# Peptides against a protein of PDB entry 2MBZ: the designs that were tried, part 81

Target 1, 143 residues: chain A of PDB entry 2MBZ
Amino acid sequence: GINLTPEEKFEVFGDFDPDQYEEEVRERWGNTDAYRQSKEKTASYTKEDWQRIQDEADELTRRFVALMDAGEPADSEGAMDAAEDHRQGIARNHYDCGYEMHTCLGEMYVSDERFTRNIDAAKPGLAAYMRDAILANAVRHTP

## One batch from the design tools (peptide; made by RFdiffusion4, then SolubleMPNN)

Design b2_p21_6_s2
Fold by OpenDDE base, seed 2:
Structure b2_p21_6_s2 (fold): chain B 143 residues (1-143), chain A 21 residues (1-21)
Amino acid sequence: as target 1 above (143 residues)
Amino acid sequence: SLRARAAAGAAYALSLTIPRP
């Protein structure tokens, strides 16, 4: 779980509490390396660490939205670079995230309604755009 | 927007909590 007080959690995540999914996550992914790595890395995270992670996610969201608004294809260099930064951010903060893993995450964004709803709250179709950019980025790095 | 920021944080936090599909 996230080692923050209720007050700190509210300050960082607002009404969203990732720990509400703890049981589901353990049940579905508790035997994966990603789960182990995430638990190990995040165990020492402070409020400031979590806030940084949220800020990074917010920045990437703004980048993708701006790309969509500009009409940039999801396989544009700009969109693929944003996808790459997203992948690297996951790798840095949580667990090893190769291109195959990233592609799977992209598919989850459009297949799990919880992700789709949350992501598309920023802009309708954002989850699909991210998925497409993630896939394009993976393809360009798989010669 | 505030809504976009909140959505980004929530979506990312969810994705971080759930390591893979």
Scores: peptide ipSAE 0.091, ipTM 0.722, DockQ to the pose 0.072
Fold by OpenDDE base, seed 4:
Structure b2_p21_6_s2 (fold): chain B 143 residues (1-143), chain A 21 residues (1-21)
Amino acid sequence: as target 1 above (143 residues)
Amino acid sequence: SLRARAAAGAAYALSLTIPRP
């Protein structure tokens, strides 16, 4: 799991503990390249690294919310650029994330209620908006 | 809001923990 003290975990994640899903993730994806890459990369992460990841997530959330509030379509350049930054963040911090993988993650955001309710806590419909932006970004980068 | 940002961060962390559907 995440190598932080209980106090550090609380400071970074608050009442949400990602490690509560460790067993499920291992059972479902333990043999995938993504899982192995993520475990290898995050093994060396400090509290500051995890905080940076959370800050990046917060920034992207605010960016998507602002796009929605402005009425920008999910397939606008602004929304697609935000989706691209999301993809690159995953690739940088956790595992290789091509456009197909990213599209699969987007679908998960709307099909798994655990993701949907957490994402939509920031703004109703945000998960669907992100999924659509992710798909649009993938399409524009498909040869 | 702080709650919204916290939830967004948690959702992001969750999505990164799970490699793919």
Scores: peptide ipSAE 0.088, ipTM 0.721, DockQ to the pose 0.071
Fold by OpenDDE base, seed 3:
Parts: structure tokens; sequence; C-alpha cells
Structure b2_p21_6_s2 (fold): chain B 143 residues (1-143), chain A 21 residues (1-21)
């Protein structure tokens, strides 16, 4: 799991404990390259690293919400750029994330209620908006 | 908001831990 003390984990993730999903993740994806890459990369992460990752995610969430509030379509340049930053963030911090992988993640955001509920806590429909932006971004980069 | 931040963190953490093949 995440090599932080319980106190550090709480400081970074609050009431959300990512380790509660460790068994499910290992069972479903433990033999994938993405899982191995993530475990190898994050094994050395400090509290500050995880906090930076969370801050980056928060900023991206605010960015998507602002786009939605402004009425920008999910296939707008702004939304697609936000999706691209999301993809690159995953690639830097966790595992290789090509456009196909990214679209799969986007689909998961709307097909797994746990993701949908968590994402939409920021704004209803955000998961679907992100999925659409992710797809649009993938399409423009894989013509 | 705190709610938005919590949601973002949770969503991201889940995305990080659940890689699709």
Amino acid sequence: as target 1 above (143 residues)
Amino acid sequence: SLRARAAAGAAYALSLTIPRP
C-alpha cells in the first residue's frame, strides 16, 4: 500500500483511504504493467509527493468545473487541453497512459458508480464531462 | 470547496490505484 503513516494518509487523503481498495485492485489488475509501474513509482513517494498529486488533481477538477460552468463543450479546446493534462499527470505520477488507456479510464468514470459518485461530488455530470473531454482529446491526437 | 477537493482527491486516488489493462 501507500507507504505513509496513518496520520500522513489522513493529512493527504482525509476520510478517503485508497488502501481500502488495495485488495480489489490487486485482484483485478495485479498482473498488469500499469499496476507494476504504479507500485514501483509510488513506493518512494513521500507525503509531500502525494500532497502535490492531490493538489494537481484538485486544480484540474476546478478547471473542469469552471469549463462546465462557462458552458464550454467537452470537445472544446479548453476541455481537451484539460483532459490532456490529466493524461500527462497520470503518466508522470503512476503509469504509462496512452490515449487508449485514457479513454478506458474515462469510460470507467461513468460506468463504475464509485467513480461517478466521487467525481460528481464536485459537480453533477463532471464524470461524464471528463469522459467526453478525454475521448475528444484522444480523437484529436489519434486521427 | 472542501467537498470538491475531497471528491477530486478520491477520484484521482481511485484512478491511480485501478489501472485498466
Scores: peptide ipSAE 0.087, ipTM 0.716, DockQ to the pose 0.071
Fold by OpenDDE base, seed 5:
Structure b2_p21_6_s2 (fold): chain B 143 residues (1-143), chain A 21 residues (1-21)
Amino acid sequence: as target 1 above (143 residues)
Amino acid sequence: SLRARAAAGAAYALSLTIPRP
């Protein structure tokens, strides 16, 4: 699990406790390379590391919301660049994330109600917009 | 809002923990 005190976890994640999903994640993906990489990387993370990850997520949320508010298509350069930054952030912090993996994550954002509800709390339709931007970014980077 | 963005951030954290669907 995340090596933070209850107080630190609350400061970083608020009412959302990622450790509540530890058993489900292990059961579903415990034998994957991505799971191994994530556990190895995050084992040494401090409160400041987790806070940086949350700050990056917040910044991406603001970028996507701003793009939507401006009426930019999900396949615009701006939206695809935001999707690329999202992919690279996953790669830096957790596990190798190629374009196929990223596309699968995007589909999960709209097919798993837990993700859709949490993402769309920032703006209705954000999960679908992100999925579309992720797909467009993957397409433009496919030779 | 900040609260809405925090909720979205939590969803991101969940997606980072989960390797793939």
Scores: peptide ipSAE 0.093, ipTM 0.727, DockQ to the pose 0.072

Design b2_p21_6_s3
Fold by OpenDDE base, seed 2:
Structure b2_p21_6_s3 (fold): chain B 143 residues (1-143), chain A 21 residues (1-21)
Amino acid sequence: as target 1 above (143 residues)
Amino acid sequence: SLRDSAAAFGAYALALTIPRP
């Protein structure tokens, strides 16, 4: 789990506690390389590290919302670049995230209602837009 | 809103916790 005090967790994550899903994640993914990599990387993360990750996620969310508001297609260069940054952020902070893995994550955003609901809180349809951008980015990098 | 972004991050954090579907 995240090695922060309850107070620090609240300051960083607010009402969302990732550790509430620890058991589910372990049951579903505990034997995967991604899980092991994530546990290894995040074991040393400080409050500042988690806050940085939050800030990066917020920035990316605003970026996607702005693209949607501007009417940019999900397969536009802007949207695909945002998807690429999302992929690279996952790779830096958590686990190796190739284009196939990223595409699978995108599908999860629209298939798991928990993700869809949380993502779409920023803007209805954001999860689907992200999924489409992720797929487009993967396609352009897999000629 | 910032709250909406935080909610989106919650989903992101969940995605980070869950390696893949």
Scores: peptide ipSAE 0.072, ipTM 0.734, DockQ to the pose 0.073
Fold by OpenDDE base, seed 4:
Structure b2_p21_6_s3 (fold): chain B 143 residues (1-143), chain A 21 residues (1-21)
Amino acid sequence: as target 1 above (143 residues)
Amino acid sequence: SLRDSAAAFGAYALALTIPRP
């Protein structure tokens, strides 16, 4: 799991503890390359690393919300660029994330109610918007 | 909240990889 003290975890993640899903993640994806890569990369992460990751997620969330508020379609250049940055963030911090993988993650945003609820806490419909933007971005990069 | 979204993103990135179809 995340190698932070309980205090550090609270400072970074607040009330939400990602480690609560550790067993489920291991059971479902423990034999995948993505899981192995993530375990290897995050093993050395400090509190500052995790905080940076959360800050990046916050910024991306604000960006998507702003796009929605502006009425930009999920397949707009702005939305697709935000999706691309999301993909690259995953690739940089966790595991190689190609466009097909990213699309699968987007589908999970809307198919797993736990993720939908958490994402939409920022703005109703955000998960669906992100999924659509992710798909559009994948399509434009997969001729 | 934004924090909830960040947590959700973290959960995805940590290893919640959906196998390709």
Scores: peptide ipSAE 0.075, ipTM 0.736, DockQ to the pose 0.072; fails the geometry check
Fold by OpenDDE base, seed 1:
Structure b2_p21_6_s3 (fold): chain B 143 residues (1-143), chain A 21 residues (1-21)
Amino acid sequence: as target 1 above (143 residues)
Amino acid sequence: SLRDSAAAFGAYALALTIPRP
């Protein structure tokens, strides 16, 4: 799992522990390249690395919320660009993330209530908006 | 909260693809 002390985990992630998904992820995707890549890459991450990842997520959240508040469609240039940055962030920090993979992640955000509930804590409907933006971004890059 | 959202986003590092319906 994440190589941080319980206190460090709390400082970075608060009351949400990402390692709670470790067993499920291993059972479902333990033999995938993405799983291997993520384990290898994150094994060297420091507290500061994880904090940076969380900061990037915060910034992305603010961008999507601002787009929603402005009434921008999920297939707007701004929303699709935010989705692209999200995809690139996954690729940079965790595992190769093509557009099909990204679309599947977007579907997870709306189909797995654990993700939906946590994401929508920032703004109701955020998970669905992200999914739609992710899909739109994938479409424009795979004509 | 933003923290909850950020934590959920970070969790995607562990969770992988779910097939589209």
Scores: peptide ipSAE 0.070, ipTM 0.733, DockQ to the pose 0.071
Fold by OpenDDE base, seed 3:
Structure b2_p21_6_s3 (fold): chain B 143 residues (1-143), chain A 21 residues (1-21)
Amino acid sequence: as target 1 above (143 residues)
Amino acid sequence: SLRDSAAAFGAYALALTIPRP
């Protein structure tokens, strides 16, 4: 799990407890390379590291919302670039994230109501917009 | 809220990959 004290976890994640998903994640993906990579990388993360990750997520959220508010299509360069930054953030912080895996994550955002509800709290339809941008970004990078 | 969204985004570190539809 997250190598933080309960107090630190609350400071970073607030009411969201990532450990609530630990058992499910282990059951579904515990034997994957991505899981092992993530556990290895995050084992050394400090509270400040996790806070930075959350801040990056906040920034991307605002960026996608701004794109939607501006009427930019999900397959616009702006939206695809935001999706690419999202992918690279995953790769940097957690596990190798190719375009196929990224598209799977995008699909999860719209197929798992827990993700959809949480993401769309920022703006209705944001999860679908992100999924579409992720897919478009993957397509443009597929030879 | 943005915090909820950020938390959802961060959850990808644990949620990983699902099968393609």
Scores: peptide ipSAE 0.070, ipTM 0.733, DockQ to the pose 0.071

Design b2_p21_7_s1 (from b2_p21_7, 13 letters changed)
Fold by OpenDDE base, seed 2:
Structure b2_p21_7_s1 (fold): chain B 143 residues (1-143), chain A 21 residues (1-21)
Amino acid sequence: as target 1 above (143 residues)
Amino acid sequence: MEEEERRRRRAAGALAFLSLL
């Protein structure tokens, strides 16, 4: 799991315990390259690394919310750029994330109620907006 | 302030979930 003390986990993730999902993740994705890469990368992460990742993700969330509040379509350049940054963030921090993988993740955000609820906690409809931006970004980058 | 902090904590939870799946 995440190599942090309970106190450090609380400081970084608040009331969310990512280790609660470790068994499910292993059962569903344990044989994938993505899982292997993520386990290998994150095994060395410090509290500061996890905090940086959370800060990056918070910034991305704020960007998407701001785009929605501004009425920017999910297929706007701004929304697609935010989706691209999301994809690249996953690639840097966790596992190789191509456009196909990213679209699969986007679909999961709207099809798995747990993801939808967690994402939409920032703003109702955010998961759907992210999914649509992810799809649009994938389309514009696919020849 | 408190609402933004709650939003950030909720977003952090979402990201941790997204990072693992």
Scores: peptide ipSAE 0.105, ipTM 0.710, DockQ to the pose 0.482; fails the geometry check
Fold by OpenDDE base, seed 3:
Structure b2_p21_7_s1 (fold): chain B 143 residues (1-143), chain A 21 residues (1-21)
Amino acid sequence: as target 1 above (143 residues)
Amino acid sequence: MEEEERRRRRAAGALAFLSLL
């Protein structure tokens, strides 16, 4: 699991406990290269590393919400750039994330109600908007 | 205001681990 004290976990994640998903992640992804890479990378993460990852995720969430509030289409340059930054963030922090993998993740965000609920906590429809932006970004990078 | 900030932190925390699921 996350190598933080209970206090550090609370400071970084609040009431969200990522360890509650460890078994399911292992069952779904345990035989993949993505899982192995993520376990290897995150094993050395400090509180500061996890905080940075949270800050990046928060910033990206705010960026997508701002795009939605501005009425920008999910296939706009701004939305596709945010999707690209999301993909790159996954690649940097967790595992190699190509456009196909990213598209699969985007589809999961709308197909798994837990993801949808968690994402849409920031703004209703955000998961669908992100999925559409992820698809558009993948398409523009696969001419 | 504090409840909205707590909701935003929960959503942010979820996004970081969404890439792991």
Scores: peptide ipSAE 0.104, ipTM 0.709, DockQ to the pose 0.551; fails the geometry check
Fold by OpenDDE base, seed 5:
Structure b2_p21_7_s1 (fold): chain B 143 residues (1-143), chain A 21 residues (1-21)
Amino acid sequence: as target 1 above (143 residues)
Amino acid sequence: MEEEERRRRRAAGALAFLSLL
């Protein structure tokens, strides 16, 4: 799992414990390249690395919420750029994330209620907005 | 303000790890 003390985990993730999903992730994805890449990358992560990842995720969430509040469509340049930054963040921090994989993740955000509930905690409909922005970004990069 | 920020933080923290689910 994440090589942090319980205290460090609480400081970074608060009430969310990513280790609660370790078994499910291993069962579903343990034989995939994405899982292997993520385990290899994250094995060296410090508390500061995990905190940076959380800060990046927080910033992205705020950015999408601001776009929604401004009434920007999910296929706007702003929304598609936020989706691109999300894709690149996954690629840097976890595993190679092409546009096809990114669209699959976007669909999971709206089809798995656990994802939807966690994402929509920031703003109702955020998961759907992100999915639509991810799809639009993939389309513009794959003509 | 603080409760909303705490709610946003919980949602954002889930995104990075949930990308593997």
Scores: peptide ipSAE 0.108, ipTM 0.724, DockQ to the pose 0.489
Fold by OpenDDE base, seed 1:
Structure b2_p21_7_s1 (fold): chain B 143 residues (1-143), chain A 21 residues (1-21)
Amino acid sequence: as target 1 above (143 residues)
Amino acid sequence: MEEEERRRRRAAGALAFLSLL
């Protein structure tokens, strides 16, 4: 699990406990390189590291919401750039995230109601917008 | 303020869920 005290977890994640999904994630993904890389990287993370990751994610969420509110299509340069930053953030913080993997994650955001609900808490339809931006970004970077 | 803080906590949840993948 995340190597933080209950108090530190609350400060960073609030009422959300990411460790509640540890068993399910292990069952689904435990034999993947992504899972191993994530466990290895995050094992050394401090409270400050987790807070930075949250701040980066919050900023990205705000960017996507602003793009949606401006009426920018998900295949706009702005939306695709935000999707690219999302992919790179996953790669830095968790595991190597190629465009194919990122597209698979985008599809999960709309197919798993738990992801959809969590993402759409910022703005209804955000998960679908992110999925579409992720796909568009992958397409523009495919040779 | 309260709505932005709730949005932040919920966005944090989505990322934390992803971080376990």
Scores: peptide ipSAE 0.105, ipTM 0.718, DockQ to the pose 0.530

Design b2_p21_7_s3 (from b2_p21_7, 13 letters changed)
Fold by OpenDDE base, seed 2:
Parts: C-alpha cells; sequence; structure tokens
Structure b2_p21_7_s3 (fold): chain B 143 residues (1-143), chain A 21 residues (1-21)
C-alpha cells in the first residue's frame, strides 16, 4: 500500500484512507501490467511525492472546471489538451497510459458510480466532461 | 480548513483508483 505513516496519510489525504481500495483493485486488476507498474512506482513514493500528485490532480480538476464554466466543448483544443495532460500525468506517476487505456479510464469515470461521485463533487457533470475530452483527445491522436 | 479537507478526501478517492489500477 501507500508507504506513509498514519499522520502523513492524514496530512496528504485527510480522513480518507486510499488503501481501502487496495483489495478490490488487486482482485480486479492484479494480473495487469498497469497494476504491476503502479505498485512498483508508488512503493518508493514519499509524502512529498504523493502531495505533488495531489496538487497536479487538483490543478487538472480546476482546469477542467474552468473549461466547463467557460462553455468550452469537451472536444475543444483546451479540453483535449487537458485530457492529454491527464494521460501524461498517469503515465509519469502510475503506469503506461496509451490512448486506448485512457479512453477505458474515461468510460470508467462515468460507469462506476464511485468514480462519478468523487469527480462530480468538484462540479456536476465533470466526469462526463472528462470522459468526452479523453475520447476526443484519443481520436485526434489516432491516425 | 473544512473545505481543504473535503477537497483532499475527494482527490484521495480519485487517486486511490488511479494509483492502484
Amino acid sequence: as target 1 above (143 residues)
Amino acid sequence: EEEELRRRRRAAGALAFLSLL
């Protein structure tokens, strides 16, 4: 799991314990390359690494919300660029994330209520907007 | 402070799925 003390976990994640999903993830995806890569990368992460990842995620969330508030379509250059940055962030921090993998993640954001609820807490419809931007970004990058 | 904690909990939930998938 996340190699932080309870105090460090609280400082980074608040009252939430991210390891609460580890068993389910292992059962569903434990034999995938993505799981192995993520486990290996994150095993060495410090509190500062996790905080950086949180900050990046928060920035991306604010960026998508701003795009929605501005009325930018999910297939706009701005939204697709944000989706690309999201994909690249996953690739750097967790596991290799190609466009097909990214579209699968986007679909999960709207099909798994737990994801939808967490994402839409920032803004209603954000998960669907992200999914659509992810799809559009994948299309423009696929010859 | 409460707003910050709420944001962290939401982000942690999303990151938990991303980081472990």
Scores: peptide ipSAE 0.118, ipTM 0.713, DockQ to the pose 0.493
Fold by OpenDDE base, seed 3:
Structure b2_p21_7_s3 (fold): chain B 143 residues (1-143), chain A 21 residues (1-21)
Amino acid sequence: as target 1 above (143 residues)
Amino acid sequence: EEEELRRRRRAAGALAFLSLL
């Protein structure tokens, strides 16, 4: 799991504990290259690494919320750019994430109520907005 | 406003978790 002390976990994630999902993740994805890559990369992560990843996620969340508040369509250049940054962040920190994989993740965000609820905690409808932006970004990169 | 910040942080944490799947 996450190689942090309880205090460090609290500092980075607060009440959220990703380790509570470890068994489900292993059952669903344990035989995939993505899982293996993620385990290999994150095994060496420090508190500072996890904090950086959390900060990146916070920033992306703020960007999407700002786009929604501004009334920008999910297929706008701004929304698609945010989706691209999200994809690249996954690729950098966890596993190779192509546009097909990213689209599948976006669909999961709206199909799994747990993800929808967690994402929409920032703003109602954010998960759907992200899914649509992810799809639009994938389309524009597959002309 | 602190409550809203906590909710946003939780959502951001979820995004980090999402990338681990």
Scores: peptide ipSAE 0.108, ipTM 0.713, DockQ to the pose 0.571
Fold by OpenDDE base, seed 5:
Structure b2_p21_7_s3 (fold): chain B 143 residues (1-143), chain A 21 residues (1-21)
Amino acid sequence: as target 1 above (143 residues)
Amino acid sequence: EEEELRRRRRAAGALAFLSLL
């Protein structure tokens, strides 16, 4: 799993423990390229790397929330750009993430209630907004 | 404000680490 001390994990992730999902992820995706890439990339991550990833995720969440609060459509340039940054962040930190895979992730955010509940903790409807922005971004990049 | 920030952080953290679920 994540090679951090319990204290470091608490500092970075707080009450959320990603290792709680390690077995499920391995069972569902252990034979995929995405899983292998993620394990290879994250094996060398330091506490500072994980903190940076969390900070990036926090910033993205705030960005989407701000867009929603401003009434910007999910297919606005701002929302689509945020979705693109999300896609690129996944690619940098975890695994190759094309537009098709990104749309699949977006659908999972609204179809798996565990994802929906976690995402919508920031703002109700955020998961759906992200899904729509992800789809719009994929469409504009795949004419 | 502090609680809202904590909520956002939890949601953001889930985004990064649940991507393979």
Scores: peptide ipSAE 0.112, ipTM 0.723, DockQ to the pose 0.497
Fold by OpenDDE base, seed 4:
Structure b2_p21_7_s3 (fold): chain B 143 residues (1-143), chain A 21 residues (1-21)
Amino acid sequence: as target 1 above (143 residues)
Amino acid sequence: EEEELRRRRRAAGALAFLSLL
């Protein structure tokens, strides 16, 4: 789990506790490289590291929301750039995230209602918008 | 609004931490 005190967890994540999903994640992904990499990377993370990650995620969410509000297509350069930053952020902070993995994540965002509800809390339709942007970004980077 | 900020933060945080679900 996340090596933070309950107070630190609250300060960083607020009402959201990622550790509540630890068992499910382990059961579903425990034998994958992604899981191993994430555990190894995050094992040394400080509160400041987690806060940085949250700040990056918040900024990305705001970018997508702004794009949607502006009426920018999900396959616009701006949306695809945001998707690329999302992919790179996952790669830096958690696990190797190629375009195939990224598209799988995007599909999960719209197929798993827990993800959809959580993501769309920022803006209705955000999960679908992100999925589409992720796909578009993957296409433009595929030789 | 503070409630909206909390909602957005929760959603944003979930993107990274739920990626393994």
Scores: peptide ipSAE 0.108, ipTM 0.717, DockQ to the pose 0.513

Design b2_p21_8_s1 (from b2_p21_8 with A2R E3A E4D K6R A15S)
Fold by OpenDDE base, seed 3:
Structure b2_p21_8_s1 (fold): chain B 143 residues (1-143), chain A 21 residues (1-21)
Amino acid sequence: as target 1 above (143 residues)
Amino acid sequence: SRADRRAAGALAFASAFALPP
């Protein structure tokens, strides 16, 4: 699990408690390579590392919201670049994330109501917009 | 905002812990 004290976890994640999902994640994904990679990589993460990850996610969220507010389509260069940055961030911080893996994550954003609701808290339709941008980015990088 | 933090947390969690089969 995340090697932070309960207080540190609260400081970093706030009202979103990742521990609430730990058992489900382990049950569903515990035997996957991605899970093992993430656990091994994040085992050494400090509070500051997790905070940086949260900050990156926050920045990306704001970036997508700004694109939506500007009326940029999800398959615009700006939206696809944001999706690419998201993919690369996953690769740096957690596990190898190819375009197929990324599209699977995007589909989860719209198929799992828990994620849809939480993501769309920033802006209605954000999850769908991100999914579409992720897909578009994957398509443009698929030979 | 709280909503922004929740969205960021959800996104980070999705990236870190929610995996495809």
Scores: peptide ipSAE 0.242, ipTM 0.815, DockQ to the pose 0.634
Fold by OpenDDE base, seed 1:
Structure b2_p21_8_s1 (fold): chain B 143 residues (1-143), chain A 21 residues (1-21)
Amino acid sequence: as target 1 above (143 residues)
Amino acid sequence: SRADRRAAGALAFASAFALPP
């Protein structure tokens, strides 16, 4: 699990507790390379590392919301670039994330109501917008 | 905002912990 005290976890993650999903994640994907890579890489992460990851996610969220507010299509260059940054962030921080993997993650955002609800808390339709941007980005990189 | 942080947390979780089948 995440090697932080309860207080540190609250400081970094706030109301969102990733530990509540640890068992499900292990049961569903514990035998995958991605899971093992993530566990091995994050085992050394400090509070500051986790905070950076949260900050990056927050920035990305704001970026997508701004694109939506501006009326930019999910297949716009701006939206696809944001999706690419998301993919690269996953690869940098957690596990190898190709375009196929990324599209699967995007689909999860809209197919798993838990993620949809949490993501759309920032803006209704955000999960779907991100999914579409992820797909568009994958298409332009894998024609 | 609180909603933004929750969404960010969800994205971080999806990226870090939740994997597709």
Scores: peptide ipSAE 0.228, ipTM 0.811, DockQ to the pose 0.627
Fold by OpenDDE base, seed 5:
Structure b2_p21_8_s1 (fold): chain B 143 residues (1-143), chain A 21 residues (1-21)
Amino acid sequence: as target 1 above (143 residues)
Amino acid sequence: SRADRRAAGALAFASAFALPP
C-alpha cells in the first residue's frame, strides 16, 4: 500500500481514499507487469512524491478543461500534446506506458462510470475529451 | 476547486492504480 500516515493520506488525497480500491486493483491486475512496476516504483515514494503526482494530475485536468473551453478539438495539437504529457507522466511515475496501453486507459475513463463521474466533476464531457485526445495522440505516433 | 481535486484524484488513481483489462 501507500506508505503514508492517515493524516498524510488525507492531506494528499482528500476525500478520495485509494486504499478502498486496493483489493479490487490486486484482484484485477495483480499479475500484470504494470502492477509490479508500479508497486516497486512507488514503494519508496514520500508524501512529497505523491503530492507531485496529484499536482501533475491537477495541472493536466486544468489544461484539458482550458482546451475544451477554448473550443479546441480533441485531435488538435494542443490536446494531443496534453495527452502525450499524460502518457509520459505515467511512464515516469508508475509503469511503462505505450500508446496501446494509453488508449486502453482512455477507454476505461468512459466505460467505467466511477471514473467518468469523477473526471467529469471538473467539466462535463472531460473524460470523453481526454479519451479522444489520447486516441488521436496514439494515431499520430503510429508509424 | 473541489471538483477539480476530485477529478484529479480520479485521474491519478486511474493512471497509478488502475490498468486496462
Scores: peptide ipSAE 0.284, ipTM 0.846, DockQ to the pose 0.621
Fold by OpenDDE base, seed 2:
Structure b2_p21_8_s1 (fold): chain B 143 residues (1-143), chain A 21 residues (1-21)
Amino acid sequence: as target 1 above (143 residues)
Amino acid sequence: SRADRRAAGALAFASAFALPP
């Protein structure tokens, strides 16, 4: 779980409470190394740490939306760089995230309706765009 | 905006809690 008071959780996450998914996350991913790594890293996170994570996610969302609005292809350098930053952010904050794992996450964005709906709230098709950028970034880093 | 926060939250959740099979 996230070691924040209810007030702090509200300030950082608002209506989106990740703890509501704790049981599902444990059920689905509890036996993975990534889950273990994430639990270990986040155990010491402060409110400021979680806020930074939210800010990073917000920034990436805005970057992708801007790329889409500009008509940049998902396999453009700009889109692939944003995808790479996303991958590195996951690695820094949560767990080792290789390109294959990142690709799987991207696929989840379009296959899990909950993520698709919430991501696309910023812009229709954003989840698919991110998935495509993530895939392109993975391809360019696979000799 | 609310939409931006939901997207950021979803992305953060995906990154932090949703893992590949």
Scores: peptide ipSAE 0.233, ipTM 0.809, DockQ to the pose 0.620

